# Peptides against a protein of PDB entry 4U39, part 89

Target 1, 302 residues: chain A of PDB entry 4U39
Amino acid sequence: SIKVIGVGGGGNNAVNRMIENEVQGVEYIAVNTDAQALNLSKAEVKMQIGAKLTRGLGAGANPEVGKKAAEESKEQIEEALKGADMVFVTAGMGGGTGTGAAPVIAQIAKDLGALTVGVVTRPFTFEGRKRQLQAAGGISAMKEAVDTLIVIPNDRILEIVDKNTPMLEAFREADNVLRQGVQGISDLIATPGLINLDFADVKTIMSNKGSALMGIGIATGENRAAEAAKKAISSPLLEAAIDGAQGVLMNITGGTNLSLYEVQEAADIVASASDQDVNMIFGSVINENLKDEIVVTVIATG

## One batch from the design tools (peptide; made by RFdiffusion4, then SolubleMPNN)

Design b2_p17_1_s3 (from b2_p17_1 with K1M D9A N13D E16Q)
Fold by OpenDDE base, seed 3:
Structure b2_p17_1_s3 (fold): chain B 302 residues (1-302), chain A 17 residues (1-17)
Amino acid sequence: as target 1 above (302 residues)
Amino acid sequence: MSAFEKKLANVVDLNQV
């Protein structure tokens, strides 16, 4: 089974966004130290951690409280993650619960033998230096606790949105990018396409790879496959070009009109931007909600 | 560390400043 665990406010918002977009074939778990915020989760499984430590009042933006809350609730986390083949741990870094608890939860998933993938955000520069320093410590701890860690730099989201985008919409776009990172991988396993992958294929690319970068491209029209692939490999979310990556996982998602020619054209563009010795695995997904759009997701590892 | 891991480490470390 595939489990997605949202940790703290940002992780729970991302999980809500996944549920609202009908991401299939995954079980959702919401984790928080704030009982009131946790009640707003759409996840089937809601877990309050650190009930003795925090009394449900949250972590007070302190990562050490988030860490101790997950440690207090270790047995409950183990029970909720038991029997998962794959675990996505999603969080907004820089806060109390997400930053402190996500590495502990990731380590529990890994110790249970699940393929453990972190999908996390760095805070925006406008959230202030304290949040960035807390996020850096949480990202370092996540890197040791996961098989693959996808880090989304929120400041790069400001390059793909309008300059007049309200701060609240920039946070919603960060939640959407977290959704796209989880869905771009989970759909390769759970959702049929023109080229299907299995869990073993994904495990080969993502097992013990450390940090990863993600690029996303969306396009419409006659050259939509080529344009989406070019946008993915030049995505602002790719803080570095995919050259020198040891592994590339590619998802090509389209509507019922997606052709094998379009899939091959997109794959050839990403392969041409990668090293000759790269282990590239690509799958296609059919999403009937994508009428004329193609979405290309690229994850570069190693 | 691969060339890409070094590139990633530099990106992670540059965002710690």
Scores: peptide ipSAE 0.222, ipTM 0.786, DockQ to the pose 0.028
Fold by OpenDDE base, seed 1:
Structure b2_p17_1_s3 (fold): chain B 302 residues (1-302), chain A 17 residues (1-17)
Amino acid sequence: as target 1 above (302 residues)
Amino acid sequence: MSAFEKKLANVVDLNQV
């Protein structure tokens, strides 16, 4: 089974966005120290952590409180994660609960033998230096606790949105990019396509790989596969080019008109941007909601 | 740590400054 755990406010907003976009084949768990915020989750499973420590009043933007809250609730987290083959831990880094609890939850998932993938955001620069420093500590702790860590730099989202985009919409786009990262992987396992991957293929690319980069490209028209692939490997979300990666996981998602030729064309472009010795695994997904669009997601590891 | 992991670590560290 695949489980997606949203940790704290940002992680729970991302989980809500995943549920709203009908990401299939995954179980959703919302985790928070704030009981009022947790009640707003759309997840089926809602877990309040650190109830004794926080009394449901949240972590006060302190990562140490978030950490201790997850440690207090360890047995409940273990029970909720038991029997998962894969666990996505999603959080907005820089806050109290997400930054402190996500590494603890990730370690619990990994200790249970699940393939543990972190998909987390760095705060926007406008959220201030304190949040950036807290996020850095949380990201470092996540890296040790996961098999693969995808870090989304929120400031790069400002390059893909209109300059007039309201601050609230920039946060919604951060939630959407977190969704795309989780869905780009989960769909390869859970959603049938033209080329299906098994869980063992994904595990080979993602197990004990540490930090990863994610690129996303979307295109339409006659050259949509090639354009989407080119956009993915040049994505603003890539803090570096994918050259030198030891592993590449690629998702090519299209509508019912997606051809094997388009899948191969996209894969060849991503392969050409990677080293010759790269272990590249690609899958295709059919999403009937994508009429003429192709979405290429590239995850570079190792 | 691969050359790529070092590249990523440097990017992570540069964003901490």
Scores: peptide ipSAE 0.286, ipTM 0.800, DockQ to the pose 0.028
Fold by OpenDDE base, seed 2:
Structure b2_p17_1_s3 (fold): chain B 302 residues (1-302), chain A 17 residues (1-17)
Amino acid sequence: as target 1 above (302 residues)
Amino acid sequence: MSAFEKKLANVVDLNQV
């Protein structure tokens, strides 16, 4: 089974966005130290952590409180994650609960023998230096606790959106990028396409790989496959080019008109941007909602 | 660490400044 665990405010917003976009084949778990915020989650499983420590009042933007809250609730987290083959841990780093609890939850998932993938955001620069420093500490702890860590730098989202985009919409786009990172992987296992992957294929690319880069490209029209692939390998979300990656996981998602030729054309572009010795695994997904759009997601590891 | 992992580590460390 695949489980997605949203940790703290940002992680829970991302999980809500996944549920609203009908991401299939995954179980959703919402975790928070704030009982009132947790009640707003759309997840079937809602877990309050650190009830004794915080009294349900949240972590006060302190990562050490988030950490201790997850440690207090370890047995409850173990029970909720038991029997998962794969666990996604999603959080907005820089906060109290997400930054402190996400590494503890990830370590619990890994110790249970699940393939553990972190999909987290760095805060925007405008959230201030304290948030950035807290996020850096949380990301460092996540690296040790996961098989693969995808870090989305929120400041790169500002390169994708209009400069006049309200702050609230920039946070919604961060939630959407977290959704795309989870869905881009989970759909390869859970959603049928033209080329299906199994869990063993994904595990080969993602097991004990550490930090990963994620690129996303979307296009329409006659050259949509090539354009989407080119946008994915040059995505603003890529902090570096994918050259030298030992593993590449590629998702090519299209409507019912997606052709095998378009899948191969997109795969050849991503392979050509990678080293010759790269272990590239690609799958295709059919999403009837995309109509004439192609979405290419590239995850580079190792 | 691969050359790619070193490249990624440098990117992560640059964002700590």
Scores: peptide ipSAE 0.285, ipTM 0.801, DockQ to the pose 0.028
Fold by OpenDDE base, seed 4:
Structure b2_p17_1_s3 (fold): chain B 302 residues (1-302), chain A 17 residues (1-17)
Amino acid sequence: as target 1 above (302 residues)
Amino acid sequence: MSAFEKKLANVVDLNQV
């Protein structure tokens, strides 16, 4: 089974966004130290951690409280993650609960033998230096606790949105990028397409790889496959070009009109931007909610 | 560490500043 565990406020917002977009073939778990915030989760499984430590009042933006809360609730986390083949741990780094608890939860998933993928955000620069420093510590701890860690730099989202975009919409877009990162992988396993991958294929690319980069491209029109692929490999979310990556995982998602030619055209573009010796795997997904759009997701590892 | 791992490490380390 595939489990998605949202940790703290940002992780739970991302999980809510996944549920709202009907991401299929995954089980959702919401984890928080704030009982009131946890009640707003759409996840079927809701877990309050650190109930003795925090009394449900949250972590007070302290990562050490988030860590201790997950440690207090270890057995409950183990039971919720038991039998998962793959676990996505999603969180906003820089806060209390997400930053402190996500590494502990990821380690529990890994110790259970699940393929453990972190999909986390760095805070926006405007959230202040304290959050950035807390996020750096949380990301470092996540890197040691996961098989693959995808880090989304929120400041790069400001390059893809309008300059007048309200702060609340910038956070919603961060939640959407977290969704795209999880869905871009989970759909390759859980959702039929023109080219299907199995869990073993994904596991070969993602096991014990450490940090990964993610690029996303969306396009419409006659050259939509080529344009989406070009946008993915040049995505603002890519803090570096995908050249030198040892592994590339590619998802080509389209509507019911997605052709095998478009899938191949997109794959060839990503291959041309990668090293000759790269272990590239690609899958295609049909999403009926996509009309004329193609979405290309690229994850570079190693 | 591959050249890419070094590139990734530098990206992670640069964002710690």
Scores: peptide ipSAE 0.238, ipTM 0.790, DockQ to the pose 0.028

Design b2_p17_1_s4 (from b2_p17_1 with K1L D9H N13D E16Q)
Fold by OpenDDE base, seed 1:
Structure b2_p17_1_s4 (fold): chain B 302 residues (1-302), chain A 17 residues (1-17)
Amino acid sequence: as target 1 above (302 residues)
Amino acid sequence: LSAFEKKLHNVVDLNQV
């Protein structure tokens, strides 16, 4: 089974966005130290952590409180994650609960033998230096606790949205990019396509890889596959080019008109941008809602 | 570490541009 665990405010907003976009084949768990915020979750499983420590009043933007809250609730987290083959841990780094609890939850998932993937955001620069420093500590702790860590640099989202985009919409886009990262992987396992992958394929690319980069490309028209692939490997979400990547996981999602030729064309473009000896695994997904769009998601690992 | 892993360590882990 695949479980997605949203940790703290940002992680739970991302989980809500996944549920709203009907991401299939996954179980959703919302974790928070704030009981009022947790009540707003759409997840079936809602877990308040650190009830004794915080009394449901949240972590006060302190990662050490988030950490201790997850440690207090370890047995409850273990029971909720038990029997998962794969666990996505999603959080907004820089906050109290997400930054502190997500590494603890990830370690619990890994210790249970699940393929543990972190999909987390780095805060916007405008959220201030304190949040950036807290996020750096949380990212470092996540790297040790996961098999693969995808870090989304929120400042790069400002390059893909209109300059007049309200701050609240920039946060919603961060939630959407977290959704795309989780869905780009989970759909390869859970959703049929032209080329199906199994869990073992995904595990080969993602097991004990550490940090990863994620690129996303969307295109329409006659050359949509090639354009989507080119956009993915040049995505603003990539903090660096994927050249020299030793492992690549690629998702090519399209409508019912997605051709095997388009899948191959996209895969060849991504392969050409990677290491010559790259272990590339690519799958295709059919999403009837995309109609004429192709979405390419690339995850590059060392 | 591969050259790519070193790049990732600098860019992602250390947030060095």
Scores: peptide ipSAE 0.415, ipTM 0.870, DockQ to the pose 0.031
Fold by OpenDDE base, seed 2:
Structure b2_p17_1_s4 (fold): chain B 302 residues (1-302), chain A 17 residues (1-17)
Amino acid sequence: as target 1 above (302 residues)
Amino acid sequence: LSAFEKKLHNVVDLNQV
């Protein structure tokens, strides 16, 4: 089974966005130290951690409180993750609960033998230096606790949205990018397409790879496959070009009119931007809601 | 560290402090 665990406020908002977009073939778990915030989750499984430590009042933006809250609730986390083949741990780094608890939860998933993937955000620079420093410590702890860590730099989202975009909409876009990172991988396993991958294929690319970069491209029209692939490999979310990556995981998602030619054209563009010795695995997904759109997701590891 | 891992380390760990 595939489980998605949202940790703290940002992780819970991302999980709510995944549920609202009807991401299939995954089980959702919401984790928080704030009982009032946890009640707003749409997840089937809601877990309050550190109930004795925090009394449900949250972590006070302190990562050490988030860590101790997950340690207090270890047995409950183990029971909720038991029997998962794959676990996504999603969080907004820089806060108390997400930064402190996400590495502990990821380590629990890994110790249970699940393929453990972190999908996390860095705070925006405008959230202040304290959040950036807390996020750096949490990301370092996540790297040791996961098989693959996808880090989304929120400041790069400001390059893809309008300059007049309200702060609340920029946070919603960060939640949407977290959704795209999880869905771009989970759909390769759970959702049929023209080219299907198994869990062993995904495991080969993502096991013990450390940090990863993610690029996303969306296009329409006659050259949509080539344009989406070019946008994915040049995405502002890719803080570095994918050249020299040891592994590349690619998702080509389209409507019912997606052709095998378009899938091959997109794959050839990403392969040409990669090293000759890269282990590239690609799958296709059919999403009837995309109509004329193609979405290309690229994850580069190693 | 691979060349890409070094690139990732420089981007992810050094540029955001």
Scores: peptide ipSAE 0.130, ipTM 0.741, DockQ to the pose 0.028
Fold by OpenDDE base, seed 3:
Structure b2_p17_1_s4 (fold): chain B 302 residues (1-302), chain A 17 residues (1-17)
Amino acid sequence: as target 1 above (302 residues)
Amino acid sequence: LSAFEKKLHNVVDLNQV
């Protein structure tokens, strides 16, 4: 089974966005130290952590409180994650609960033998230096606790949105990019396409790989496959070119009109931009909601 | 598509650079 665990405010917002977009084949768990915020989760499983420590009042933006809250609730986390083959741990880094608890939860998932994938955001520069420093510590702790850690730099989202985009929309976009990172991988396992991957294929690319980057491209029209692939490999979310990656996981998602030729064309573009010795795997997904659109997601590992 | 997915369509038009 695949489990997605949202940790703290940003992680729970991402989980809500996944549920709203009907991401299939995954179980959702919401974790928070704030009981009031946790009640707003759409997840079926809601877990308050650190009830003795915090009294449900949250972590006060302190990662050490988030860490201790997860440690207090270790047995409950173990029970909720038990029997998962894959666990996505999603969080916004820089806060109290997400930054402190996500590494503890990830380690619990890994110790249970699940393929453990972190999908996390770095805070925007405008959230201030304290958030950035807390995020750096949380990301470092996540890297040691996961098989693969996808890090989304929120400042790169500002390169792909209008300059007049309200701050609340920029945060909603960070939640959407977290959704795309989880869905881009989970759909390869859970959703049929023209080229299907199994869990073993994904595990080969993502097991013990450390840091990863994600690129996303979307296009329409006659050359939509090639354009979406080019957009994915040049994505602002890729802080480095994919030519240095040891592994590449590619998702080509389209509507019912997605052709095998378009899938191959997109795969050839990503392969040509990658190292010759890269372990590249690609799958396709059919999403009837995309109509004439193609979405290419690239996860570069190593 | 989200308003952002629509913006991703428009901004990554590398053919306008």
Scores: peptide ipSAE 0.011, ipTM 0.425, DockQ to the pose 0.027
Fold by OpenDDE base, seed 4:
Structure b2_p17_1_s4 (fold): chain B 302 residues (1-302), chain A 17 residues (1-17)
Amino acid sequence: as target 1 above (302 residues)
Amino acid sequence: LSAFEKKLHNVVDLNQV
């Protein structure tokens, strides 16, 4: 089974966004130290961690409280993750619960033998230096605890949204990018397409790879496949070009009108931006909600 | 480390602050 565990406020907002977008074939778990915030989760499984430590009042933006809360609730986390083949750990880094608990939860998933993928955000620069420093510590701890870590730099989201975008909408876009990162991988396994992958294919690319970069491209029209692929490999979310990557995982998602030609065209563009010796795995997904859109997701590992 | 691993280390690990 595939489990998505949202940790703290940002992780739970991302999980809510996944549920709202009907991401299929995954089990959702919401984890928080704040009982009131946890009650707003749409996840079927809701877990309050550190109930003794925090009394449900949250971590007070302290990562050490988030860590200790997950350690207090280790047995509950183990039972919730048991039998998962793959675990996505999603969180906003820089806070208390997400930053502190996500690495502990990821380690528990890895110790259970699940393919453990972190999909996390860096805070926006405007959230202040304290959050950036806390995020750096959390990301370092996540890197040790996961098979693959995808880090989404929120400041790069500001390059793809309007400059007048309200702060709340910028956070919603960060939640959406977290959704796209999880869905871009989970759909390759769980959702039928023109080219289906299995869990073993994904495991080959993502097992013990450490840090990864993610690019996303969306396009419509006659050249939508080529445009989406070009946008993905040049995505602002790719803090570096995918050249020299040892592994590339590619998702080509379209509506019911997605053609095999469009899939091949997109794959050829991403392959041309990669080294010849790259282990490239690509799948296609049909999502009826995309209508005329193609979404290309590229994950580069190395 | 591969050239890409070094690139990832610089981008992901060092450019966090």
Scores: peptide ipSAE 0.299, ipTM 0.826, DockQ to the pose 0.030

Design b2_p17_2_s1 (from b2_p17_2, 11 letters changed)
Fold by OpenDDE base, seed 3:
Parts: C-alpha cells; structure tokens; sequence
Structure b2_p17_2_s1 (fold): chain B 302 residues (1-302), chain A 17 residues (1-17)
C-alpha cells in the first residue's frame, strides 16, 4: 500500500490539494500538533501528535516542539504507517510541526521497511531568515531519514507565476507543486497508462538516493509532448541540470487521446538531455481530466 | 551526487548567514 502523510500546516494543505484532485490509490494521513487545524483536514486518518506537550495548541513555530511531539506519539505513528510499502512524507519546511516532526515520521517509516520519500518545500525568502534557517535544519534531518528527498524551492515558483500573484496564491501553488511531486510518482504505480511501472521499478530508482529535484512541464497543441518534455527538463524547479542525475524517473500523463508516439517523443527528449549512463525509467498515465494537456514530471536523483 | 552537493551547499550557505 502507498501512504501519504502530511505533516503540519503546509503538509496538510498539500494533502487536501491531493484529495481535491482525486489522487487515487493512496491512503491519506494528516498529522498536526494544532487540533483546530487538524480538524480542517480532508484526510480519512487524522492524528494529533504531542497532545501532552502542546495540548493541541500547535508547536509555536518551534521545530524542537514538533520533534518532541512526534517522539511522544511514536507508537501512534508506527501503527498508522504499519504495512505500507511506500510512504510519502510531505511538509512545508520552516514551521514548527512540519520541520520538527517530518524527519521523525520519515525515520519511523524507514525503520518499518517502507520506501520513504520526502516531498518538502523550502520557505519563500519573504517568510524571513528564521524560517529559512529552521527549514535548512529540517531538510538536513529529512535527508538522513528518507530514501529520497525531493526539495521544492518555493522562490522558484515565483519565476513561473505572475509578478502580481497574491501571497496566498503563491502558497497554493507551493501546495500544488507538492501535490504534483507525490502524484507524479504515485500515479506510476497506482494509475494505469500506456506504459505501466511496478513498485519494484520505482524502488530501484528511489531507494537510498538522497536528494532529488523535480521538473514539471505542461503543454497543449500538436507538439504538446515535445513541449511538455522540454519545459520539464528546463523547469525553474530543477535547480541543477538533469545531465548530472544518476537516476531519472519520468511520468508522462495525458488524456484519453495520449498516443504512444507522444510518450516516446517525450521520453527521447528527456533521455537526450540526460547522462548516457543514467538509470532512466518512465511510465505513462491516463488522466481523463487533462483533456488535451500533457503533463511531464521528471524526478532527478543522484 | 550533484543534487546532494547542491542541497548541502544551500544548507551551508543558509547556516553561514
């Protein structure tokens, strides 16, 4: 089974966005130290951590409180994650609960023998230096606790949105990018396409790989496959060139009109931009909601 | 790892400021 665990405010917002977009074949768990925020989760499983420590009042933007809250609730977390083959741990780094609890939860998942993937955001520069420093510590702790850590630099989201985009919409886009990172992997396993991958294929690419970057490309029209692939490999979210990757996981998602030719064209573009010795796997997914759009997601590891 | 090196650099740069 695949479990997605959203940790703290940002992680829970991302999980809500996944549920709203009907991401299938995954079980959702919401974790928070704030009981009021947790009640707003759309997840089936809602877990309040650190109930004795925080009394449901949240972590006060302190990562040490988030860490201790997860440690207090270790047995509850173990029970909720038990029997998962794969665990996605999603969080916005820089806060109290997400930054402190996500590494503890990730370690619990890994110790249970699940393929453990972190999908986390760096805070925007406008959130201030304190959040950036807290995020850096949380990301370092996540790296040691996961098989693969996808880090989304929120400041790069500002390069793909309008300059007049409200701050609240920039956060919603960060939640959407977290959704795309989880869905881009989970759909390869859970959702049928023209080319299906199994869990063993994904495990081969993602086991003990450390840091990863994600690129996303979306296009429509006659050259949509080629354009989506080119946008994915040149994505602002790919802070490093894809040619430096040791492993590449590619998802090509389209509507019911997605052709095998379009899948091959997109795969050939990503392969041509990658190192010759790269371990590349790709799958295709059919999503009826995309109509005429193609979405290419690239996860680069190594 | 190129991506590990980049992540590590970003952490170090933030910790030195």
Amino acid sequence: as target 1 above (302 residues)
Amino acid sequence: SAFDAKLAKSVVDLNQV
Scores: peptide ipSAE 0.029, ipTM 0.582, DockQ to the pose 0.022; fails the geometry check
Fold by OpenDDE base, seed 1:
Structure b2_p17_2_s1 (fold): chain B 302 residues (1-302), chain A 17 residues (1-17)
Amino acid sequence: as target 1 above (302 residues)
Amino acid sequence: SAFDAKLAKSVVDLNQV
């Protein structure tokens, strides 16, 4: 089974966005130290952590409180994660609960033998230096606790959105990028396409790989596959060139009109931009909601 | 790795600030 755990406010917002976009084949768990915020989760499983420590009042933006809250609730987390083959741990780094609890939860998942993938954001620069410093510590702890850590730099989202985009919409886009990171992987396993991957394929690319970056490309028209692939490998979210990756996981998602030729064309573009010795795996997904669009998601590891 | 180096650099740059 695949489980997605949203940790703290940002992680829970991302999980809500995943549920709203009907991401299939995954079980959702919302984790928070704030009981009021947790009640707003759409997840089937809602877990309050650190109830004794925090009294449900949250972590006060302190990562050490988030950490201790997850440690207090270890047995509950273990039971919720039991039998998962894959666990996504999603969080907005820089907060109290997400930054402190996500590494603990990830380690619990890994110790249970699940393929453990972190999908986390760095805070926007406008959230201030304290958030950035807390996020850096949380990302470092996550890297040790996961098989693969996808880090989304929120400041790069500002390069994708309109300059007049309100701050609240920039956070919604961060939630959407977190969704795309989880869905881009989970769909390769859970959703049939023209080229299906098994869990073993994904595990080969993602097991014990450390840091990862994600690129996304969307296009329409006659050259949509090639354009989507080019946009993915040149994505502002790819802080590094894909040619430095040791592994590449590629998702090519299209509507019912997605052709095998388009899949191959997109894969060839990504392969040509990658190192010759790269371990590249690609899958295709059919999403009936994508009429004329192709979405290419690239996850570069190593 | 290139991604590890960038992540590490980002952490170091933030810790030096």
Scores: peptide ipSAE 0.025, ipTM 0.551, DockQ to the pose 0.022; fails the geometry check
Fold by OpenDDE base, seed 2:
Order: structure tokens, then sequence, then C-alpha cells
Structure b2_p17_2_s1 (fold): chain B 302 residues (1-302), chain A 17 residues (1-17)
């Protein structure tokens, strides 16, 4: 089974966005130290952690409180994650609960033998230096606790959105990018397409790989496959080029009119931007809601 | 790996700003 665990406010917002977009074939778990925020989750499983420590009042933006809250609730987390083949741990880094609890939860998933993937955000620079420093510590702890860690630099979202975009919409776009990171992987396993992957294929690319980069490209029109692939490999979300990656996981998602030719064209572009010795695995997904759009997601590991 | 080291360096460079 595939489980997605949202940790703290940002992780729970991302999980809500995944549920609203009907991401299939995954089980959702919401984790928080704030009981009021947790009640707003759409997840079937809601877990309050650190009830004795925090009394449901949250972590007070302190990562050490988030860590201790997860440690207090270890047995409950183990039971909720038991029998998962794959666990996504999603969080907004820089806060108390997400920063502190997400590494503990990830380690629990890994110790249970699940393929453990972190999908996390860095705070925006405008959230202040304290959040950036807390996020750096949380990301370092996540890297040690996961098989693969995807880090979304929120400041790069400001390169994709209009300069007049309200702060609340920038946070919604961060939640959407977290959704795309999870869905781009989970759909390869759970959603039939023209080219299907199994869990063993994904495990080969993502097991014990450390840091990963994610690029996304969307296009329409006659050259949509090539344009989407070019946008993915040049995505502002990529902190570096995908050259030197040991593994590449590629998702080509389109409507019912997606052709095998378009899938191959997109795959060839991503392969040409990668090293010759890269282990590249690609799958295709059919999403009836995309109609004329193609979405290419590239995850580079190594 | 060299790629993981490249990414780790980019993380550190962003933390120095």
Amino acid sequence: as target 1 above (302 residues)
Amino acid sequence: SAFDAKLAKSVVDLNQV
C-alpha cells in the first residue's frame, strides 16, 4: 500500500490539496500538534501527536517540540504506517511541527521497511531568517531519515507566478507543487497509462538515493510533448540541472488523446539532458481531466 | 554521490545568503 502522511500545517494543507484533486491509490494520514488545525484536515486518518506535551495547542514554532511530540506518539505512528510498501512524508519546513516531527515519522517509516520519500518545502525568504535556519536543520534531519528527499524551494515558485500574486496564493501554489511531487510518483504505480510501472521499478530509482530534484512542465498544442519535456528539464523548481543524476523517474501525463509517439518524444528529450549511464524509468498516465494538456514530471536522484 | 554532493552544496549556498 501507498501512504501519504502530512505533517503540521503545510503538510496538512498539501494533503487537503491532494484529496481535493482526487489523487487515487493512496491512503492519507494527517498529523499535527494543533488539534484545531487537525480538525480541518480532509484525511480519513487524523492523528494528534504530543497530546501530553502540547495539550493540542501546537508546537509554538519550535522544532524541538515537534520532535518530542512525534517521539511521544511513536507507537501510534508505527501502527498507522504498518504494512505500507511506500510512505510519502510531506511537510512545510521552518515551522514547529513539520520541521521537528517529519524526520521522526520518516525514520519510523524507514525502520518499518517502507520506501520512504520526503516531499518538503523550504520557507519563502519573506517568512524570515529564523524559519530558513529551522528549515535547514529539518531538511538535514529528513535527509538522514528517508530513501529520497525532494525539496521544493518556495522562492522559485515566485518565478512561476505573477509578481502581483497574493501571499495566500503563493502558499497555495506551494501546496500544489507538493501535490504534483507526490502524484507524479504515486500515479506511476496506482494509475493505468500507456506505459505502466510497478513498485519495484520505482524502488530501484528511489531507494537510498538521498537528495532529489523535481522539475515540472505543462504544455498544449501540436508540440505539447516536446514543450512539456523541455519545460520540465529547465523548470525553476530545479536548483541544479539534472546532469550527473544516477536515476531519473519520469511521468508523462495526458488526456485520452495522448499518443505513444508523444510519450517517446518527451522521454527522448529528458534522456538527452541526462547522463548516458543514467538509469531512466518513465511511465505514462491517462488523466481525462487534462484534455489537450500534457504534464511532464521529472525526478532526478543520485 | 557527486550529484547528491552537488545538491547538498546548493542547499548550503542558499543558507549562506
Scores: peptide ipSAE 0.191, ipTM 0.753, DockQ to the pose 0.026; fails the geometry check
Fold by OpenDDE base, seed 4:
Structure b2_p17_2_s1 (fold): chain B 302 residues (1-302), chain A 17 residues (1-17)
Amino acid sequence: as target 1 above (302 residues)
Amino acid sequence: SAFDAKLAKSVVDLNQV
């Protein structure tokens, strides 16, 4: 089974966004130290951590409280993650609960033998230096606890959205990018396409790979496959060129009109931009909610 | 690795600011 665990406010917002977008073939778990915030989760499984420590009042933006809360609730986390083949741990880094608890939860998933993928955000620069420093510590701890860590730099989302985008909408876009990172991988396993991958294929690319970057491209029209692929490899979210990757996982998602030619065209573009010795795996996904859009997601590892 | 180096650099840069 595939489990997505949202940790703290940002992780739970991302999980809500996944549920709202009907991401299939995954089980959702919401984890928080704030009981009131946890009640707003759409996840089937809601787990309050650190109930003794925090009394459901949250972590007070302190990562050490988030860490201790997950440690207090270790047995409950183990039970919730038991039997997962793959676990996505999603969180916004820089806060108390997400930053502190996500590495502990990831380690628990990894110790259970699940392929453990972190999908986390760095805070926006406007959230201040304290959040950036807390996020850096959380990201370092996540890297040790996961098989692959996808880090989304929120400041790069501001290159994709209008500069006049309200702060609340910028956070919603961060939740959407977290969704795209999880869905771009989970769909390769859970959702049929023209070229299917199995869990073993994904495990080969993602097992013990350390850090990863994600690129996303969306396009419509006659050249949509090529345009989506070009946007993915040039994505502002790719803080490094794809030619430096040792592994590439590519998802080509389209509607029912997605052709094998379009899949091949997109794959060839990403392959041509990658190193010749790169271990590239690509899959295609049919998403009936996509009309004339193609979405290319690239996960670069190494 | 290029991405590991990039992540490590970003963490160091943030810790220096």
Scores: peptide ipSAE 0.027, ipTM 0.627, DockQ to the pose 0.023; fails the geometry check

